Peptides against a protein of PDB entry 3ESW. Designs and how they scored, part 7

Target 1, 322 residues: chain A of PDB entry 3ESW
Amino acid sequence: NNIDFDSIAKMLLIKYKDFILSKFKKAAPVENIRFQNLVHTNQFAQGVLGQSQHLCTVYDNPSWHSIVLETLDLDLIYKNVDKEFAKDGHAEGENIYTDYLVKELLRYFKQDFFKWCNKPDCNHCGQNTSENMTPLGSQGPNGEESKFNCGTVEIYKCNRCGNITRFPRYNDPIKLLETRKGRCGEWCNLFTLILKSFGLDVRYVWNREDHVWCEYFSNFLNRWVHVDSCEQSFDQPYIYSINWNKKMSYCIAFGKDGVVDVSKRYILQNELPRDQIKEEDLKFLCQFITKRLRYSLNDDEIYQLACRDEQEQIELIRGKTQ

## One batch from the design tools (peptide; made by RFdiffusion4, then SolubleMPNN)

Design b1_p8_6_s1 (from b1_p8_6, 5 letters changed)
Fold by OpenDDE base, seed 5:
Structure b1_p8_6_s1 (fold): chain B 322 residues (1-322), chain A 8 residues (1-8)
Amino acid sequence: as target 1 above (322 residues)
Amino acid sequence: DLLLKAIK
């Protein structure tokens, strides 16, 4: 009896596919009830849901992508990418070109395009006057600032001239193309849009302990890659826990195709208590939101994404074999 | 504030 191993393998693959697809079918009534109860009773769950409603879809705006591409020095960017690719890229295959692109975008963004703003310059005294600025507090946006999705405005007084300078914390990434300054929120917001504008698969990572960054899905590395625009960092998930000795409890990634707890990638030591939600409820929440985000996808798309998700989960469990 | 870098 020649066991047709090929036939068995095909049948197993079909059964596996059907099993995977069954997980992404419309939620059962009991799951909907569980979800509703969770987001109404748990503030952390409500926060994750609220963030997902914004972060998972806001960057998928073709008009914004066009504006970004028209604003960036694409000639410089591609010239630099081509130079780096010509050295080593051909030996590693064409997929590595995208990694070089992301690395150049990190360089370009930090070195040529965007500025860190701890304190603003004085509007009256001009450039390089931030040292003279004293914080007075924060207030709501004025009528002009409110047009650009501004949640808060930091107020500063100049010690030299006594004038007030406003630092609006804009959440409109198109406005950030004009202002070209901010802190981690503005950096991550605009940089996420920039990466999306190049057609890349990107997630926004929220850390509960007041930091944010990106992940990019590298086709060359076949995994999610840590990307921090503030640090010009590519594939260095350890920088927070190890280099900064930062204590952290939660890192949640938000993308168009899902919401994922990526804490295991970044929390390598000094883990804070994960007391905001039950682990099972967080897992359920992320899966439920992910399922909703995929409702319009076909079976093949769902299957491919599910395979990628399983690979990521394996990676997160095994730890990076450095 | 989630939008603030921890100033070392």
Scores: peptide ipSAE 0.026, ipTM 0.727, DockQ to the pose 0.011
Fold by OpenDDE base, seed 3:
Structure b1_p8_6_s1 (fold): chain B 322 residues (1-322), chain A 8 residues (1-8)
Amino acid sequence: as target 1 above (322 residues)
Amino acid sequence: DLLLKAIK
């Protein structure tokens, strides 16, 4: 009896797929209880849940994508992408074009589009007057500022003319297309939307130690790639721990398809105590939220994402970006 | 510089 090894292999693959899919079925009552208890008793868990409810879905807005694409100089962007792509030739395949696009978007955003704002310029004295600005504190938004999801307004007085200048911290990324200035929060918020507007798989990375950046899933590299708009950085996850010598405890990535602890990618040295939650509880929390985000997906989509997740976990364990 | 980058 010739053992049909091909038939056996196919059967094993089906059983494996079914096993993977079984993990994404509706949560058992015990898992729901564990989740509810965790988010009610642990502030960090509650914060992660709250962020997931916003960051995992807010950027999946087709109307916003249209506004972004209408606002950017697409002719300039694609001209530059085409130019860089043509230099390297077609030897690496079509998927590398998207990496060139992200690199150009980083360049364009930092050099041509958006501005870092430590202090605003004086609204009366004009450009390059931020050196004359003294912070007076922060207050709530006025009626106009409140239209653009503004939680805080920083108030500055000009030492030259004595006038007050307001720097509203807008969370509406469409308003940021107009204002074109901010700090890491505004930069990452708008840049995440920009990347999403090109149809890219993007995650928002929250660091507990007051920084934020993106990850892009490169089809060419077949992995999540570090992207920081503030630094014009592509695939440099080490910049915080090594170049900045930054101390960090948690980096959590938020995307439409999942929430992932990516701390191992970015925390290479100077690790702060991870004392906000038990490691097992954080792992459970991220998996539970991820499972919920995938409830509407079909079996093939779930399986593909599960395979991608497994590959990422292997990468994070090995500490080697291949 | 670093602190300024971290100011959300």
Scores: peptide ipSAE 0.028, ipTM 0.752, DockQ to the pose 0.011; fails the geometry check
Fold by OpenDDE base, seed 1:
Structure b1_p8_6_s1 (fold): chain B 322 residues (1-322), chain A 8 residues (1-8)
Amino acid sequence: as target 1 above (322 residues)
Amino acid sequence: DLLLKAIK
């Protein structure tokens, strides 16, 4: 019996593909019931779902991408990328160019474009007057601020002139292209859009302990790479747990193609109790949302993403993010 | 500092 090993291998590959694709088929009625019950009974699950409904899709806006590209100094950016690529990039292949692009965007964004705002400058006294600002609290947006997806406005009084300065916390990233200031939320929001505007695969990472950052899928490194615009950080997932000695419980990544618990990448020590949801339920939730996000994709796209997901899960289990 | 849209 001449065992046609090639035929067997092909058959096994087909069966494996079919098996993978079967995981992304429309949810069974029982899974839908489980999902509905979970999001209705667990506040954390409801939170993850609500975030996914915004963060997974909001950045896939071609009009926004155009506005971003028109606003950035592309000549400066590409000049710097080309300069760094010319030094080292040709030996490593063309895919490394995108890593240099992301690194330059981090530099450009922090050094040239955006400003950290603990307290605003006084609108009356001008620049470098934030030291004179006293917080009075927060309130809802006014009629103008509400146009830019503003949920909260921080109110400050100038100790020098007595005038009130408003610091609206805008969620509209296009408005942030104008204001060019904020904290981690504004930084991450706009920077996520910037990366998306270059056609990159990007995820928004939410940390329960009041920080946010990005992940970029590097074709050169063939993995998700930590990207923090606030820190001008590329591929340094350890900075929170080790450098900051931050205690954390959950890090959830939100992208157009899925929702992933990436806590294992970032929570290296000082783990807080993960008591908001059962681990099995969180895994189920993320998988369920991911399936929904992929319903419009073809079988080849689903298979490619599933292979990427598997590699990421292996990476996360092994703790080999570096 | 999380500017997450209030999940209504």
Scores: peptide ipSAE 0.020, ipTM 0.616, DockQ to the pose 0.012
Fold by OpenDDE base, seed 4:
Structure b1_p8_6_s1 (fold): chain B 322 residues (1-322), chain A 8 residues (1-8)
Amino acid sequence: as target 1 above (322 residues)
Amino acid sequence: DLLLKAIK
């Protein structure tokens, strides 16, 4: 009896696909109840949900992408990408070109485009006067600042001229294209949009201990790659735990296709207590939100994303053993 | 936010 191994393999693949797809079907009533109870009873879960409602979708705005591309010096960017790409002896059309693009965008953004604002310059005294600024506290946005999704305004007094300078913490990334300054929040917000504007798969990573960064899905490396615009860092997930000796508890990645606990990628030492939510409930929450984000996708898209998720989970498990 | 420059 010639065992038709090809027929068996095809049948097994179909059954496997059906099994994977079954996990992404509409949530059962019991799962909905669990989800509702979790987000109503656990503040951390509510926070993750709230962040997902914004961060998973806000950057998928074609009008914003156009504004970004019109604002950036694309000629300079592509000139530099092409130069570095050619220098390393790569042929045109290789998936690695996108990695060079992201590296140049990191360079361009930090060196040419955006400014770190520890303290603002004095509006009256001009450039390079931040050393003369004394913090007075924070205030709510005024009517103009409120137009640009401003949650808080830091207030500074100039020690030289006595004038007040406002540093609004804008959450509108289009306004950040104008202001071109901020801290990790503004940096990550605008840089996430920039990467998205080039058609890249990008996630926003929130760390509970007051830092944020990106992940980019490299088609060349076939994995999620750490990207920090503040540090001009590409594929250096260890910088926080090792180089900064930072203590951390949670790192959550937010993207259009899912929400993922990526803590294992970044928390290599100095782990803080993960006491905000049960691990099983966090896993459930992320899976539930991810499932909702994929409801409109076809079976092939769902299957491909599920395969990518599985590969990432394997990576995250193996990374702790090195 | 502020802590990132203090470690460098």
Scores: peptide ipSAE 0.031, ipTM 0.769, DockQ to the pose 0.010

Design b1_p8_6_s2 (from b1_p8_6, 5 letters changed)
Fold by OpenDDE base, seed 2:
Structure b1_p8_6_s2 (fold): chain B 322 residues (1-322), chain A 8 residues (1-8)
Amino acid sequence: as target 1 above (322 residues)
Amino acid sequence: DKLLEAIK
């Protein structure tokens, strides 16, 4: 009996695919109950869910993508990308080109487009007057500021002229295209939208210890790549733990197709206690939200994403991408 | 991060 090994291999691949797809089927009633109980009883879980409801979907707005592309100096960006791409002579073509694009977007955003704002300049005294600004506290938005999804306004008094300057913390990334200033939140928010506007697979990474950044899925590197707009950083996940000597407990990535605990990529030393949720419950939560985000996808899309997820989990366990 | 406070 000539065992048709090719037929067996095909059958095993089909069975494997079916097995993988079975994991993304409708949640069992017991899983729904577990999810509801977890979100209702654990504040950290509730926070992760709340963030996922916004961060996983908000950037998938075609009208916003158009506004971004109309606002950026695309001629300059592509000129610089083409120039850098022409130097390497890599055969990977389009795949490596996208890495150059992200690197140029990091440069352009930090150097040409956006500004770090620790303190605002005085609205009366003009540019480079932030040194004269004293914080008075924070308040709610006024009627105009409220139009741009503003939750908090920082209030500053100028020590020179005595006038009040408002620094609204806008969450509307389209407003940030106008203001072109902020801290890590505004930087990451707008930069995430910018990357999405180029059709890239992007995740928003939340760190519990008050920092945020992006991940970009590089087709060239075939993995998620650390991207920090504030630092003009590409593929340097170690900068927080090593360079900053930052203590961290959780890093959670939020994307269109999933929520992933990426703490192992960024927390290399000085790990803080992970006491906000049980590890099994966090894993369950991220998987459950990920399943929900994929409910509308076809079997092929689900399978491809599941393969990507598995490869990422292997990477995170091995620690080899550093 | 105030952005995350607005999402809570």
Scores: peptide ipSAE 0.020, ipTM 0.673, DockQ to the pose 0.012
Fold by OpenDDE base, seed 5:
Structure b1_p8_6_s2 (fold): chain B 322 residues (1-322), chain A 8 residues (1-8)
Amino acid sequence: as target 1 above (322 residues)
Amino acid sequence: DKLLEAIK
């Protein structure tokens, strides 16, 4: 009896697809109850949900993308990408072009466009006066600052002239195109939007221990790639745990298509206690939010994303991130 | 919010 392996393979594939699709169907009543109970009883879960409601969709704004592309020096960026691609990219195929683009955007953003702001310059004394600034604390935004989704304003006094300088922590990334300064929050916020404006698949990664960065899905590498605009870093997920010797507990990635615990990619040593939520509840929460984000997608899209998810999970288990 | 510290 010639076992028709092709027929068996086709049947298995159909069954597998059906199985995968079944996981992304509308949540059962019991799952909804579990979700509601979890977010109402666990503060960490509520935080993840709140972040997802903002970070998963806020960057999918065509008007913002247009403003970004009009603001950046695209001629310079593409000139540099083309130069680097011409050297080595032809041998690796067209998909590598996006990796070169992201690398140039990292360079351009850090070197040419945005500035790190530990302390602001004095508004009265002018440039290069941050050394004279003393922090006085933080306060709420004024009427003007409130127009740009400002949660807090850091207040500084100049030791030289005695004047007060305000450093608003703007959450409006369009305002950041003007101010062009900040810390990891502003850097990651605007850089996430920049990457999205080029039509790339991007996630915002939140670390509980006061850092944030991006992930870009490389079609060339066929995986999620660590991207930190502050560090001009591409595919170096180890920098926090190894280079900085940072202790961390949670890294959560937020994208338009899902919420994923990516802690295993970045927490390589010195893991802090994961005591904010049960592991099973966190897994459930991320999956539940991911399902909701995918409810409008067709079966083919759901299946393709599910395949990507499985590959990522395999990668995270195997520790194959270089 | 937790994103206020300077990266060393």
Scores: peptide ipSAE 0.066, ipTM 0.836, DockQ to the pose 0.011; fails the geometry check
Fold by OpenDDE base, seed 1:
Structure b1_p8_6_s2 (fold): chain B 322 residues (1-322), chain A 8 residues (1-8)
Amino acid sequence: as target 1 above (322 residues)
Amino acid sequence: DKLLEAIK
């Protein structure tokens, strides 16, 4: 019997593709019940769901992208990218250009554009007066602040002039293009939007232990790359666990195409108890949300993303991010 | 270096 190996291989590939695609079909009733029960009974699950409802889609706003691109000094950015690319990039191929772009955006954002704010300057005394500011606590936004998705306002009193200065914690990244200051939340929020505005695949990473950063999918490296705007850091996932000796329990990445537990990429030591949810339930939750986010995608897109997901999972299991 | 915390 002449075994047509080519035909067999084709059939196997089709079956494999169909198998992968079957995982992204509409959830069975039992899965829906499990999901509903999980998010209603587990606070951490509810939190992840709530974050996904915002973070996975909010940055996919063409109007915002236009505003960002109009606000940034694109001439400076591309000048610097071109300069670095001209040195070594041509030998590595065109895909590396995007890595240079992200690195320049990190530089530009930290050095030229945005400011870290432990305490605000006094609105009366002017620049470099934060040392005179005493925290009085936090309160809700006023009518003006509420226009920019502000949930909390930190209140400070100037020890020099006695005036009150408000530091609203804006969630509207467009407002942050104006204020150009904040802490890790504001930094990551706006920087995520900036990267998205260049058409990049970006995820927002939430760490339970009060830090946030980005991941960018590098076509050159063919993997998700750690990006922290606060640290001007590219591909240094170890900085938290190793350099900072930070203790962490959960890192969850939120993107338009999925929600992924990326804890294994960042929690290299000093792991805190992961007691907020059962591991199987967290895996289920992330997969379920991811499935929902992909419902509108075609089979080819689903398959490509599924292949990417598989490679990422392999990477995370092996602990080989570099 | 410094721990970057203080998420809003």
Scores: peptide ipSAE 0.053, ipTM 0.822, DockQ to the pose 0.012
Fold by OpenDDE base, seed 3:
Structure b1_p8_6_s2 (fold): chain B 322 residues (1-322), chain A 8 residues (1-8)
Amino acid sequence: as target 1 above (322 residues)
Amino acid sequence: DKLLEAIK
């Protein structure tokens, strides 16, 4: 009897798929207990959970995507993308077009659209007056500011005219389309939404040491790519540890399909103590949240994402992105 | 006044 190796291989692939899918079934009671205990007893875990409840879903808003696309100069953006694609893209295939798009969006956002705000300009004296502004502290939002998910307002006094200028820290990314200014939080918040509005697969990366950025899943590169709107940076995960000599402990990526510890991608040197949670507990937490985020997906989607996750884990272990 | 401060 000729051994049908093709049949055996097919059977093994089915069994393997079933095994992978079994990991994404409803959590066992013991896992639920572990999760509940972890988030109730560990502040870092509670913070990660809280962030996941917002960041993993907030940008999946078709109404917001429409507003973004109506606000951006799409003609300029696509003109520039097409120009760069025409030079190099045909040799590399169609999938590289999205990389050119993200690079142009980085350029457009930093150069043409958004502004970094160390201090606001004086509302009375006008443009380029931030040098005259003295911080007085922070306060809660007023009635108007509260409409745009504002947690805090920075207060500044002009040394020239004596007037008070308010710098609300808005969390509503639609309001940021109007204000066009902020720090890394506002930059990353709006830029994440912008990327999502083009139908891209995007994660929000939170660094415990007061920075935030994005990751984009490149179909061309077949991996998650570092994207920092503040720096107009594409695929430069080393900029924090090496260029800035920044000390860091945790980098956590939040996306619609999962929460992932991406610290190994960005923390290349100057690692701070990872003492906020046990490594096993953090791994469990991220996997548990990821599992919950995928509960509504079909078996094929779950399997595809699981394969992608495995490739990312291999990448993170190898420390090679290219 | 942390320049890199994320919105909390």
Scores: peptide ipSAE 0.054, ipTM 0.825, DockQ to the pose 0.011

Design b1_p8_7_s1 (from b1_p8_7, 4 letters changed)
Fold by OpenDDE base, seed 1:
Structure b1_p8_7_s1 (fold): chain B 322 residues (1-322), chain A 8 residues (1-8)
Amino acid sequence: as target 1 above (322 residues)
Amino acid sequence: DLIEKALK
């Protein structure tokens, strides 16, 4: 009996694909009940769901992408990318160009485009007057500020002229293209949109301990890459735990194709108690949301993403990003 | 955190 090994291999591949696809079928009634109970009884789960409803979809806006590309100095950006890419002599293939693009976008954003704002400059006294600003507290947005998804406005008084300056915490990334200032939230929000506007696979990473950053899927490296616009950092996931000695409990990545617990990539030491949710329930929650986000995708897209997910999980377990 | 404020 000539065992047709090719036929067996094909059948095994089909069965494996079918098995993988079966995990992404419409949720069973029992899974829906579990999900509903979890988000109604666990505040952390409710928070993750709420974030996913915004962060997983908000950046997939073609109108916003056009506005971003019209606002950036693309000639400067591509000139710099081409210059750095030319030094490598194309030895590592064309996919490395996108890594150079992301690195230049990090440079451009931090050095040329956006500003860190601990305190605003005085609206009356002009530039470099933030040292004269005293915080008076926070209040709700006025009618104009409310147009740009503003939940909070920080109020400052100038010690020199006595005038009040408002620092609205805008969540509309298009407004941030105008204001060009903020803290980690504004930086990450706009930078996520910028990367998405170049057609890149990007996730927004939320850390429970008051920091946020991006991940970019590098086709060259064939993995998710840490990207922090505030730090001009590319592929340095260790900076928080090691360089900052930051204590952290949860890092959750939000993208159009899924929600992933990426804590193992970033929490290398000084781990805080993970007591907000059971680990099994968090895993279930992320998988359930991911499954819902993929309901409109075809079988080939689902399979490709599932293979990518498996590789990422292997990476996260091994603790090796290299 | 801007996100926590947007969820409340």
Scores: peptide ipSAE 0.008, ipTM 0.553, DockQ to the pose 0.011
Fold by OpenDDE base, seed 5:
Structure b1_p8_7_s1 (fold): chain B 322 residues (1-322), chain A 8 residues (1-8)
Amino acid sequence: as target 1 above (322 residues)
Amino acid sequence: DLIEKALK
């Protein structure tokens, strides 16, 4: 009896596809009840939901992409990418070009485009006066600042001239194309939009311990890649736990296609207590939000994304065993 | 098209 291994493989693939697709069907009434109860009773769950409602969709704005591409020095960027790509003799194939692009965007953003702002310069004394600035606290936005999704404004007094300088913490990434300064929040916000404007698959990673960064899906590496614009870092997920010796509890990635607990990629040592939510409830929450984000996708798209999700989960498990 | 340039 020649076992038709090809027929068996095809049947197994069909059954596997059906099984995967069944996981992404519309939530059962019991799952909806569980979700509603979780977000109403657990503050961390409510926070993750609230972030997902913004971060998963806000960067998918074609008008913003156009403004970004019109603002960046694309000729310089592509000139540099082409130079670096030419050095490798194209041996690694065309998919590696996007990795070179992301690396150049990291360089360009940090070196040429955006500035770190620990303290603002004095509006009266001019450039390079931040050393003279004393923080007075924070307040709500004024009428002008409120136009650019500003949640808070840091207030500084100049020790030299006595004038007040406002540092609005803008959440509008288009305003950040003008201001070109900020901390990790502004850096990650605008850089996420920049990567999205090049048609890349990008996630925003929120760390509970007051840091944020990106992940880019590399078609060359066939995985999610750590990207930190503040650090000009590509594929260095260890920098927080190892280099900074940072203690962390949660890292959550937010993308158009899902919400994923990526803590295992970044929390390599000095793990803080994960006491904000039950692990099972967090897993359920992320899966539930991910299902909702995929409800408009066809079966083939759902299947491809599910395969990607499984590969990521395998990667995250293997990284703990090395 | 800036988008076409960005996708190459």
Scores: peptide ipSAE 0.008, ipTM 0.514, DockQ to the pose 0.014
Fold by OpenDDE base, seed 4:
Structure b1_p8_7_s1 (fold): chain B 322 residues (1-322), chain A 8 residues (1-8)
Amino acid sequence: as target 1 above (322 residues)
Amino acid sequence: DLIEKALK
């Protein structure tokens, strides 16, 4: 009896695919009840859900992508990418080109395009006057600021001229293309949109301890890569816990295809208590939201994403052993 | 604020 190993392999692959796909079927009534109870009873879960409703979809806007590409100096960017790519002896068409693009976008964004704003410059005294600014507190947006999804406005008084300068914390990334300044929130928000505008797979990473960054899916490295626009950092997930000695409890990644607890990638030491939610409930929540985000995808897309998720989970487990 | 605290 010649065992048709090819037939067996095909059958096993089909059964495995069916098994994977079964996990992404419409949620059972019991799962819906668990989800509803969790988000109504746990504030952290409610926060993760609220963030997912915005961050998972907001950057998938073709009109915004066009505005970004029209605003950036694409000639400079591609000139620099091509220069560094050629210098390292790579041939055209290699998947590694996108890694060079992301590295140049990090450089361009930090060095040429966007400004860190601890304190704003005085609107009256002009550039390089932030040292003269005294914080007076924060207030709600005015009618004009409210048009650009502004939740808070920081108020500063100039010690030199006495004038008030407003620093609105805009959440509209298109407005940030104009203002070209902010802190980690504005940096990450606009940079996430920039990366998306180049057709890249990007996640927004929220850290509970008041920092945010990106992850980019490198087709060359075949994994999610840490990307911090504030630090011009590529593939350095250790910078927070090791270099900054930052204490952290949660890092949650938000993308179009899912929500993932990526804490294991970034929290290498100085772990704070993870007491905001039960680990099982957080895992359930992320899986449930991810499942909802994939409801419109076909079986092949769902299967490919599930394989990517599995590979990432393996990576996150192994990374703690190095 | 976060970067300034990490650089000190």
Scores: peptide ipSAE 0.018, ipTM 0.682, DockQ to the pose 0.010
Fold by OpenDDE base, seed 3:
Structure b1_p8_7_s1 (fold): chain B 322 residues (1-322), chain A 8 residues (1-8)
Amino acid sequence: as target 1 above (322 residues)
Amino acid sequence: DLIEKALK
């Protein structure tokens, strides 16, 4: 009996593909009930769902991509990318070009384009007057500020001239192209849109302990890469736990194709209690939302993304053993 | 809003 090993291998591959695809089929009634109960009874789960409804889709806007590309100095950016790419002896068409692009975008954004704002400058006294500003608290947006998805406005008084300066915390990334200033939220929001505008696969990472950053999928490295616009940081996931000695409990990544608990990539020490949700329920929640985001994809797209997900999970497990 | 807290 000549065992046709090729036929067996093909059959096993088909069965494996079918098994993987079966995990992404429409949720069973029991899964829908579990999901509904979880988001209605657990505040953290409700938060993750709410964030996913915005962050997973908001940046997939072609009109916004056009506005971004028209606003950036593309000639400078590509000139610098090409220069650094050529210095390292790479040939045109290599997948590593996207890594150079992201590194230049980090440089350009921090050095040439956007400004960190602890306190605003005085609107009356002009530039470099933030040292004279005293916080008075926060208010709701006025009629003009409310047009740009603003929930909070920080109010400051100038110690020199006595005038009031408003610092609206805009969530509209197109408005941020004009204002060119903010903290981690504004930086990450606009930088996520910028990366998306170059056609990159990008996730927004939310940390429960009041920080946010990006990940992009490097085709050269064949993995998700940490990107922090505030720090001009590329592939340094350890900076929070090790360099900052930051205590953290949850890091959740939000992308168009899925929601993933990436805590294992970033929480290397000083782990805070993960008491907001059961680990099994969080895993279920992320998988359930990810299934919903993939409902319009074909079987081949679903399978490719599932293979990527498995590779990431292996990476996240191995990172604890190094 | 929970979304606003995620973006700040």
Scores: peptide ipSAE 0.021, ipTM 0.559, DockQ to the pose 0.012

